# Peptides against a protein of PDB entry 7PB4, part 136

Target 1, 105 residues: chain A of PDB entry 7PB4
Amino acid sequence: KMLNIKEYKEKLLSTLGEFLEDHFPLPDRSVKKKKKNIQESSVNLITLHEMLEILINRLFDVPHDPYVKISDSFWPPYVELLLRNGIALRHPEDPTRIRLEAFHQ
Target 2, 218 residues: chain B of PDB entry 7PB4
Amino acid sequence: DALQMAVGYFEKGPIKASQNKDKTLEKHLKTVENVAWKNGLASEEIDILLNIALSGKFGNAVNTRILKCMIPATVISEDSVVKAVSWLCVGKCSGSTKVLFYRWLVAMFDFIDRKEQINLLYGFFFASLQDDALCPYVCHLLYLLTKKENVKPFRVRKLLDLQAKMGMQPHLQALLSLYKFFAPALISVSLPVRKKIYFKNSENLWKTALLAVKQRNR

## One batch from the design tools (peptide; made by RFdiffusion4, then SolubleMPNN)

Design b2_p10_5_s3 (from b2_p10_5 with L1S F3R)
Fold by OpenDDE base, seed 4:
Structure b2_p10_5_s3 (fold): chain B 105 residues (1-105), chain C 218 residues (1-218), chain A 10 residues (1-10)
Amino acid sequence: as target 1 above (105 residues)
Amino acid sequence: as target 2 above (218 residues)
Amino acid sequence: SLRLMIEELL
């Protein structure tokens, strides 16, 4: 059963990868380093594919607490996209935590 | 400079618990408004103030006033727009602020320096079509952004489903007509021949200011 | 599939 789940996960992620890259790419931060010391904390944003992978992994690794804390690497439009389409849910008591919806099992 | 002090106030926040916080805020807000409507704002000033307006740092009334005076002197950076869309998704702004932002984005579209990164946001804008309050303005924005490469079967299906739900809305018909132009094989339904494309007038708030900007940059 | 769901919902 676990092997089938891993294979399914890999197939799902592979299939989604191309789609997500084509339709929901990260904007190129033209870090024009203009010298003004605005430490724009170059927070490396992760792809939507990577975000989904994290959520799926958490669901399988820790099914009793499948919530992932939203980090600065989570691009807000991606979070909103997942929540709005019912792919992810916010924790009822902690809005900084999200989980993958159970229909993706 | 009075403008620099005002922008600095909004960026850094009120330093001291001054007894007259509201008077100071109003003074700086009026300074920004006066300069914006008279001369326009530099791209850097718009970058700072637009993010502040959408971050939820200040109250909705203040944010609305800031957003209404996001008038460029010359150009708006596309990076500012990308950042703004990010803030809209954080959920700290009101529905009315979101509507105002899309109206602003449509009105200021020609003043954005480049469109490459905004075009990458196409999917996010398209997803916002489901919001009834945003739909008219998002359709207008998508009408401006849509390229042949964006016209996909799944998006056609979504637009047709939306039309089935909402009826034959002029803004939706305009977008569908553009989709049919790029990909006639994907749209089998006969669209009514409309002589005029009709979108809600998003520009009315800035019409005079935009004319002034165009005159200064000629 | 999640893909179909994403394609249908987006």
Scores: peptide ipSAE 0.093, ipTM 0.833, DockQ to the pose 0.097; fails the geometry check
Fold by OpenDDE base, seed 3:
Formats: C-alpha cells, structure tokens, sequence
Structure b2_p10_5_s3 (fold): chain B 105 residues (1-105), chain C 218 residues (1-218), chain A 10 residues (1-10)
C-alpha cells in the first residue's frame, strides 16, 4: 500500500511538473534595480510544482493535520490558483493554512 | 513637492493622531489625480500607488480613484504589473477593482516597458476567462499577449466551451480567430472572417489621457 | 487525475 502511494505521488508530481512549468512559470523578479534599498524581502519564491509537493507530502506524512502554513515563499497567484480550482482548501479557522483537497475525494 | 507628499501619505499610511483623516486623504488623492491627468505619473509613482490600490490598504472608493489615475508620464514598469497581478490574487480587492484593473491593463498595454514577464502570466489571465465580468477584458488582454506557443489544445477547448455557453461574443471570436491563425489545425470550426476585430474600446476611461501621453512621448 | 483537473480548470 505504501509503495503504491509513493509511486502514485511520484507519477502525479512528474506529470504535473511539466504542465505547471510550461503554463505557470514564475516571473523572473531579477530586475536588479541598483540603488534604492527597498528591502524587497529576498524571499525566494518556490515553483507551483514545489508548492504542490509540499501539500501532497503534508497530506501523506501528517494526515490528521494536513495543513501547511502559507509562507512568504508561496507566490499569491499560485495560492489563488489552487484555491479557486478546488485543489487546495483554507483552514476554516486559520486562513494562513491550506491543505490539499483533491486527494480526499 | 505636493505629489511626493501625497504618494508618501499613501505609502506610509495615515498618522493615527490626525483628527481630520478624511480631509487629509482627500487632499492627497486630489493632488495625485491632478498631476496624473495633467502630466502623468512617473514609473516609480505608478509602482507605489498601483500596489496600494490593489493591496486593500484603503477602502474600495479610494482604491478605485487611485487606479483610475494610474496614468504614466512615459512608461509603466512591467514589474509593477506583475506585482499588481499578485495583489489581485490575494483577494483583498473588490470584484469591481479587478474589472477596473483589467480595463486599465488593456488601456495602458502599449506603455508597459517590457512584455516578457507579463507573457509568463498568460495562464493566470486565461484562468480568469471563466469570470463573466472579466471575460471581455481578459479576451482583449489575451489577444494582445497570445503567441503561437500559448495556443494549446486544452485552451482551444476551453474557449470553444465558453463560446458554447456565452454565445458568439465578439471578444471570444477575436481571440479564437487569433488562435486559428497560430494553430489552424486545432480549430475546425469555421470562424466568420471578420475584417475588423472589435473590442469594447469606446468606453476607455483613459482615452483623452492616453492621447496626451502619446503626444508627450513623440 | 489532478492534471486533468488542472487542465480542465485552467
């Protein structure tokens, strides 16, 4: 059972990876404007694939608390994409936490 | 400078101790509006104010007024647009603000300095086609952005499904025609050869301002 | 599949 779940997870992530990279790539924020110390928090954004991987891993590793806290590395458009499409769900009491929904159906 | 003070007010927020918060806000808003419509705003000012308008820091009325005066003196930074799209996805702005933003984005499209990063947002814009209020404006935006590499079978199917649901809308037909141009094998449906593509351009809130910007940049 | 769902929704 565990092997089948891992294999399914890997296949799912692999299949999604190509699609997500092609259609939902991260914008290159590297416009190094030189001078102004706008402390744009140098938080590296993760890919949508990486975000989904985190959510999937949390669901499998901690099924009784499958929620992941939204970090600064979570690009807001990705979060919205997952929520709007019913792929993820916000925690009812804590909007900063989301879980993967698609695997509970 | 009065404009710098106004922008600084919106950026830093109201100082808690001011008894006349509304009067001060109105004063600064009028300053921004006056400069924007007369001379346009610098790219840096657009960057700051656009993010403020979409961040939910102020009420919908204020956000709407700020967004309406996002008129460039010369160019809009692509980075400002990318950041703005991010704010739209945070969900702190109203539906009307989202509509206004897409209208603004279409209206100001030629004044955006670069398109490379905006083109990467193609999938996000395409996903917004399902919103009936946004659909006409998103179709126009996609018409401006679409490249051959964006025309995929699943997107063709989605557009045809939308057309089946909404009918033969001029904005959908325009986009489908462009898709057929890039990938004729994906669209078997005979599209009427419309000589002129008509998007709702007649209601451009910025028509007079855009003419002035073009004249200043000649 | 999540892919099909994503492809259908996007």
Amino acid sequence: as target 1 above (105 residues)
Amino acid sequence: as target 2 above (218 residues)
Amino acid sequence: SLRLMIEELL
Scores: peptide ipSAE 0.096, ipTM 0.831, DockQ to the pose 0.097; fails the geometry check
Fold by OpenDDE base, seed 1:
Structure b2_p10_5_s3 (fold): chain B 105 residues (1-105), chain C 218 residues (1-218), chain A 10 residues (1-10)
Amino acid sequence: as target 1 above (105 residues)
Amino acid sequence: as target 2 above (218 residues)
Amino acid sequence: SLRLMIEELL
């Protein structure tokens, strides 16, 4: 049963990966403005695929508390996309935490 | 420079010691407004001030005034727009600010230095079509951004669904007509041949300012 | 399917 869930998860993520990369890519932060001095904290943003993977993993690993804390690596447009489309839900008491919406099959 | 002091005030926030915070804020805001409407703002100044306007650092009235004076001297950095879209998603700005931003984005579209990263945001803009307040302006933006590769069956379906819900809106018809141009096989519906495409934002708040910018950059 | 949902959402 666990193997089937993992396989399903992997298949789902793989299928989504191409779609998400094509339609919702991260903006290329490649403007390496050489300005030396200002330590702009290069927060590495994760892909939408990686974000979904985190959410899915949390749902499976900790089903009683399936919420993930929004980190600085979470690109705000992705968070908003997931929330607006009902893919994710905010924690009712902590708006900094989101969970994957259990798609009741 | 008065402008640098004003921008610095908005960026760093009020120095605690000023008893008359409101007067100081108004002074700096007027400085920005005066320079913006007279000469335009540098790309760096727009970058800073646009983020401030959308970050929720100040009240809606201040944010609105800042956004209204985001007039470029020459160009707007694409990076500023990408960051701005990110701030919109954080949800600290008002709905009216979001509307104003999209109006601004359409108005200033030709002054954005590059479009590569903005084109990557196509999906996010498309998702915003569901917001009735944003829809007219988003349609106009998408009309400017849409390439053949963006015209997908699922997006066609979404537009048709929106049309079914909202009726045959001129801005939606304009976008659908463009979609049909790129992918006629995906749109079986006969669209009325409108001689003129009309978007609601034809009366641009920045019309006079934009003319001045174009004249200075010729 | 999550895909349909994503497609519907997008």
Scores: peptide ipSAE 0.102, ipTM 0.829, DockQ to the pose 0.101; fails the geometry check
Fold by OpenDDE base, seed 5:
Structure b2_p10_5_s3 (fold): chain B 105 residues (1-105), chain C 218 residues (1-218), chain A 10 residues (1-10)
Amino acid sequence: as target 1 above (105 residues)
Amino acid sequence: as target 2 above (218 residues)
Amino acid sequence: SLRLMIEELL
């Protein structure tokens, strides 16, 4: 049973990868802002695929607490996209934590 | 410069010591408003102020006033728009601010220096069609952004489903017509031939300002 | 399916 779940997970992630890259790519921050002093912390944003992978992994690894803390690497549009479409849910007591919902149905 | 001081105030936040925080804020708002409507704002000023308006740093009334005066002197940086969309998704701004932003984005679309990164946000804008308050303005924005490569079967289905739910709205009909133009095989339904595409353009808050900007840049 | 949800997101 566990092997089938892992295989399904991998297949799902692989299938979604191309689709997510095509339709929800990260904006290219490569617009060389001239080095003005604003330490915009060059937080490396993760892809939507990576975000989903984190959420899925947490669900499988810690099913009793499947919530992931939103980090600065989480691009806000991705978070909103997942929440708006019911793919993810915020923790009822901690809005900085989200879980994957789609696999609970 | 009074404008630089005003922008700096909004960027750095209120200095702790002023007993009359509201008077100072109002003074700086008026300064920004006056310059924006008279001369327009530089791209850098818009970058700063737009982010402030959408970040939730100030109250809704202040944010609304700032956003209403985001009038360019020449151009708006695409990067400012990308950052703004990110702020919208953080959820610290009101629904009315989101509507105002999309109205602003449509109104200022031609003044944005590049569209490459904005085009990458197509999926995010499309996902906002489900918001009834945003839908008319998002349809208009998508009408401006849509290319043949964006017209996919799943998006067609979503638009048709939305039409079934909301009825034949003029803004939705305009977008569907564009989709049919790019991919006639995906839309088998007969669309009424509308001679004029009607978006809610009549309520463009910036009409006079945009005319002035165009005149200055001639 | 997650796919359907993602397709709906897109």
Scores: peptide ipSAE 0.118, ipTM 0.834, DockQ to the pose 0.111; fails the geometry check

Design b2_p10_6_s1 (from b2_p10_6, 3 letters changed)
Fold by OpenDDE base, seed 5:
Structure b2_p10_6_s1 (fold): chain B 105 residues (1-105), chain C 218 residues (1-218), chain A 10 residues (1-10)
Amino acid sequence: as target 1 above (105 residues)
Amino acid sequence: as target 2 above (218 residues)
Amino acid sequence: MLRLMIEELL
């Protein structure tokens, strides 16, 4: 049973990867014009795929507390995309935490 | 320079010790407004002030006034727009500010220096079509951004579903007509041949200012 | 759509 879930998860993530890359790519921040002064925190943004992987992993690994804390690596448009489409839910008491919505209830 | 002092005030935030915080704020806001409407703002000034307006650092009234005076002297940096869209998603701005931003983005579209990164945001803009308040303005923006490669079966289905829900809205019909132009095989439904495309943004708040900017840059 | 795709995959 556990092996089947892991394989299913890997297949799901693999299939989503191409779609997410094509339709929801990260903005190319490489145009860091060397303007020194804006401490844009050099936080590496993670892909939407990686974000979903984190959420899925948390749901499977810790089903009783499936919430993930939003870090600076979470691109705000991705967070909003997930929330607006009902893919993720905010914690009712802590808006900095999100979980994957259980689609199969 | 009075403008630099004003921008610096908004960037650094209100100095705690000033008893007349509101008067100082109003003074700097008026300075920005006066320069923006008279001469336009530099790309760097727009970058700073646009982020401030959308970050939730100030109240909605102040943010609205700042956003209304985001008039370029020459160009707007695409990076500023990408950052702005990011701030919109953080949810610290009001619904009215979001609407105003999309109106601004449509109005200023031709003044944005590049479109490559904005085009990458196509999916995010498309996802915002479900917001009834944003839908007219997002349709207009998508009408400006849509390329053949963006016209996918799933997006066609979503637009048709929205049309079924909302009725035959002029802004939605305009976007669907463009989709049909790029991919006629995906849209079997006969669309009414409208000779004129009407978007709600025809009454641009910045029309007079933008005409003045174009005249100065000639 | 993304939800539907995720739902179909999930």
Scores: peptide ipSAE 0.038, ipTM 0.778, DockQ to the pose 0.322; fails the geometry check
Fold by OpenDDE base, seed 2:
Structure b2_p10_6_s1 (fold): chain B 105 residues (1-105), chain C 218 residues (1-218), chain A 10 residues (1-10)
Amino acid sequence: as target 1 above (105 residues)
Amino acid sequence: as target 2 above (218 residues)
Amino acid sequence: MLRLMIEELL
């Protein structure tokens, strides 16, 4: 049963990955204008696929607390996309935490 | 320079110790407004101020005034628009600010230096069609951005579903007509042959300023 | 839409 869930998860993620890459790619932040002194920590943004993978993994690994903390690697448009489409839900007491919604029905 | 001081004030934020915070804010805001409407703003100034207007650093009234004066002297950087869309999605701005941003984006579209990265945001703009307040302006933006490769069966279905829900809206019909032009096989529905494409006139707020920008850059 | 796609894949 657990193996089937993992395989199903991998298949789901792979199929979603192609779709998400084609339709919701990350913008090229290539214009790192070398502004001199402010170490703007080049936070590496993760893909929408990776974000969904994190959310799905958390749901399976910790089903009693399926919430993931929004990090600086989470591109805000992706977070909003997931929330607006009802794919993710914010924690009622901590808006910095989100969970996958589709699996709680 | 008074403008540099004003931009610097908005970037750094108000100094805690000033008893006259509101007067200082108003002075700097008026400086930005006066320069923007008279001469336009440099791309760097727009980059800073546009992000500030959407970051939620200031109140809605201030953000609205800043956004209304995002008038370019020459061009707007595509990077500024990408960052602005990111801030828009953080949800720290009001619904009215979001509407104003899309109106601004449509009005200023021709002044954006490049479109390659904005085209990558197509899916995000398309997802915003479900917001009834944004839908008219998002349709106009999508009408400007849509290429043949963006016209997919799932997007056609979504537009038809929206039309079923909202009725035959002029802005939605305009976008559907463009989709039918690029992919006639995907849209079997007879669209009324409207001779005139009608979008809500987003440009009206900046019409005079945009004419001045076009004249200065000729 | 994305939800429906995810739901169809799930």
Scores: peptide ipSAE 0.036, ipTM 0.772, DockQ to the pose 0.177; fails the geometry check
Fold by OpenDDE base, seed 3:
Structure b2_p10_6_s1 (fold): chain B 105 residues (1-105), chain C 218 residues (1-218), chain A 10 residues (1-10)
Amino acid sequence: as target 1 above (105 residues)
Amino acid sequence: as target 2 above (218 residues)
Amino acid sequence: MLRLMIEELL
């Protein structure tokens, strides 16, 4: 049973990787003009694939608290995409936390 | 400069000690409005003010007024648009602000300096087609953005499903016609040969200002 | 849409 879940997880992540890269790539932030003082935090955004991987891993690793804290590396459009499509759900009491929905049978 | 002071006020926020916060806000808002409609705004000013309008820093009335005066002097930075779309996804702006933003984006589309990063947002715009209030404007935006590589079977299915749900809407027909042009094999349905494509006139709010911008940049 | 796509991939 556990082996089948792990294999399913790996297959899901692998299959999603190509699709997500093709259809939901990160915008290139490289056009940072050198202007001085705005602490635009050089936070590296993660891919949608990496975000899903984090959510899936959290669900499997900590099933009693499957919520992930939204970090600065989480691109807001990706968060919204997951929420709008019912792939993720916000924590009812903490909107900064999200969990994967699709795998809660 | 009065404009710099106004932009600085919106960027830094109200000084806590100001007894007449509303009067000061209105003064600066009028300054921005006056300059924007007369001369247009610099790309840097639009970058700052557009983010403010969508960040939820101010109330919906103020955000709406700021967004309505996002008129470029020359160009709008693509980066400003990408950041703006990011703010739309944070959920701090009203539905009416989202509609206004898409209307603005369509109206100002030709003044955006580059389209490469905006095109990468195609999937996010397409996902917004499910919002009935946004759908007409998103179809128009997608009509402007769509390339052959964006036309995929799953998107065709979704557009046909939307047409089945909403009926033969002019904006959906326009987008489907473009999809059929790029990928005729994916669209078996007969589309009416419309000589003219009709989108909702989202640009009407800025029509006079846009004509003035085009005249200044000739 | 993305859900359907995920379901189709699944």
Scores: peptide ipSAE 0.044, ipTM 0.812, DockQ to the pose 0.156; fails the geometry check
Fold by OpenDDE base, seed 1:
Structure b2_p10_6_s1 (fold): chain B 105 residues (1-105), chain C 218 residues (1-218), chain A 10 residues (1-10)
Amino acid sequence: as target 1 above (105 residues)
Amino acid sequence: as target 2 above (218 residues)
Amino acid sequence: MLRLMIEELL
């Protein structure tokens, strides 16, 4: 049973991966690090695929608290995309936490 | 320089000790406004001030005034636009600020130095079509951005659904017409042959300023 | 669409 869930999850993520990369890529932060001292917080943004993977993993691993804390690695447009499309929900008491919407409930 | 001091004030925030915070803010805001409308702003100044206007650091009235004076001297950095879109998604700005931003983005589109990263935001802009207040301006933006590769069956379906919901809006028809041009097989519906695509650009707040910018950069 | 895809996959 667990193997089937993992395989299903991997298949889901793989199928989504190509679509997400094509339609919702990260903006290239490849603006040359010119040395000027502005502490641009070099926070590595994760892909939408990775974000969904985190949300899916949390839902399966901790179903009683399926919420993930929004980190600085979460690109705000991705968070908004997930929320607006009803893919994710904010925690009712903590707007810094989001969960995958359980479509099977 | 008075402008540098003003930009620095907005960037660093008000020094706690100022008894006349509002007067100081107004002074700096007027400085930015005066320079922006007379000469335009440097790309670096726009980068800083645009982020401030959308970050929710100041009240809506201040943010609106800042955004209204985001007039380039020469160009706007694409990176500034990407950052701005990110701030819009954080949700710290008002709905009116979002509308104003999209109006600004359409108005200033030709002054953005590059479009590669903005084109990557196509999906996000397309998702914003669901907002009735944004829809006219987003349609115009998408009309400027749309390439053949962006025209997908699911987007066609979504536009047709929006048309069914909102009626035959001129801005939506313009975008659908462009989609039909790129992918006629995906759009079986007869679109009215409107000879002129009219996006309601009649109220471009920046019309005079943009003419001046174009004249200076010729 | 993304929702539908996710719904079909979830």
Scores: peptide ipSAE 0.043, ipTM 0.808, DockQ to the pose 0.341; fails the geometry check

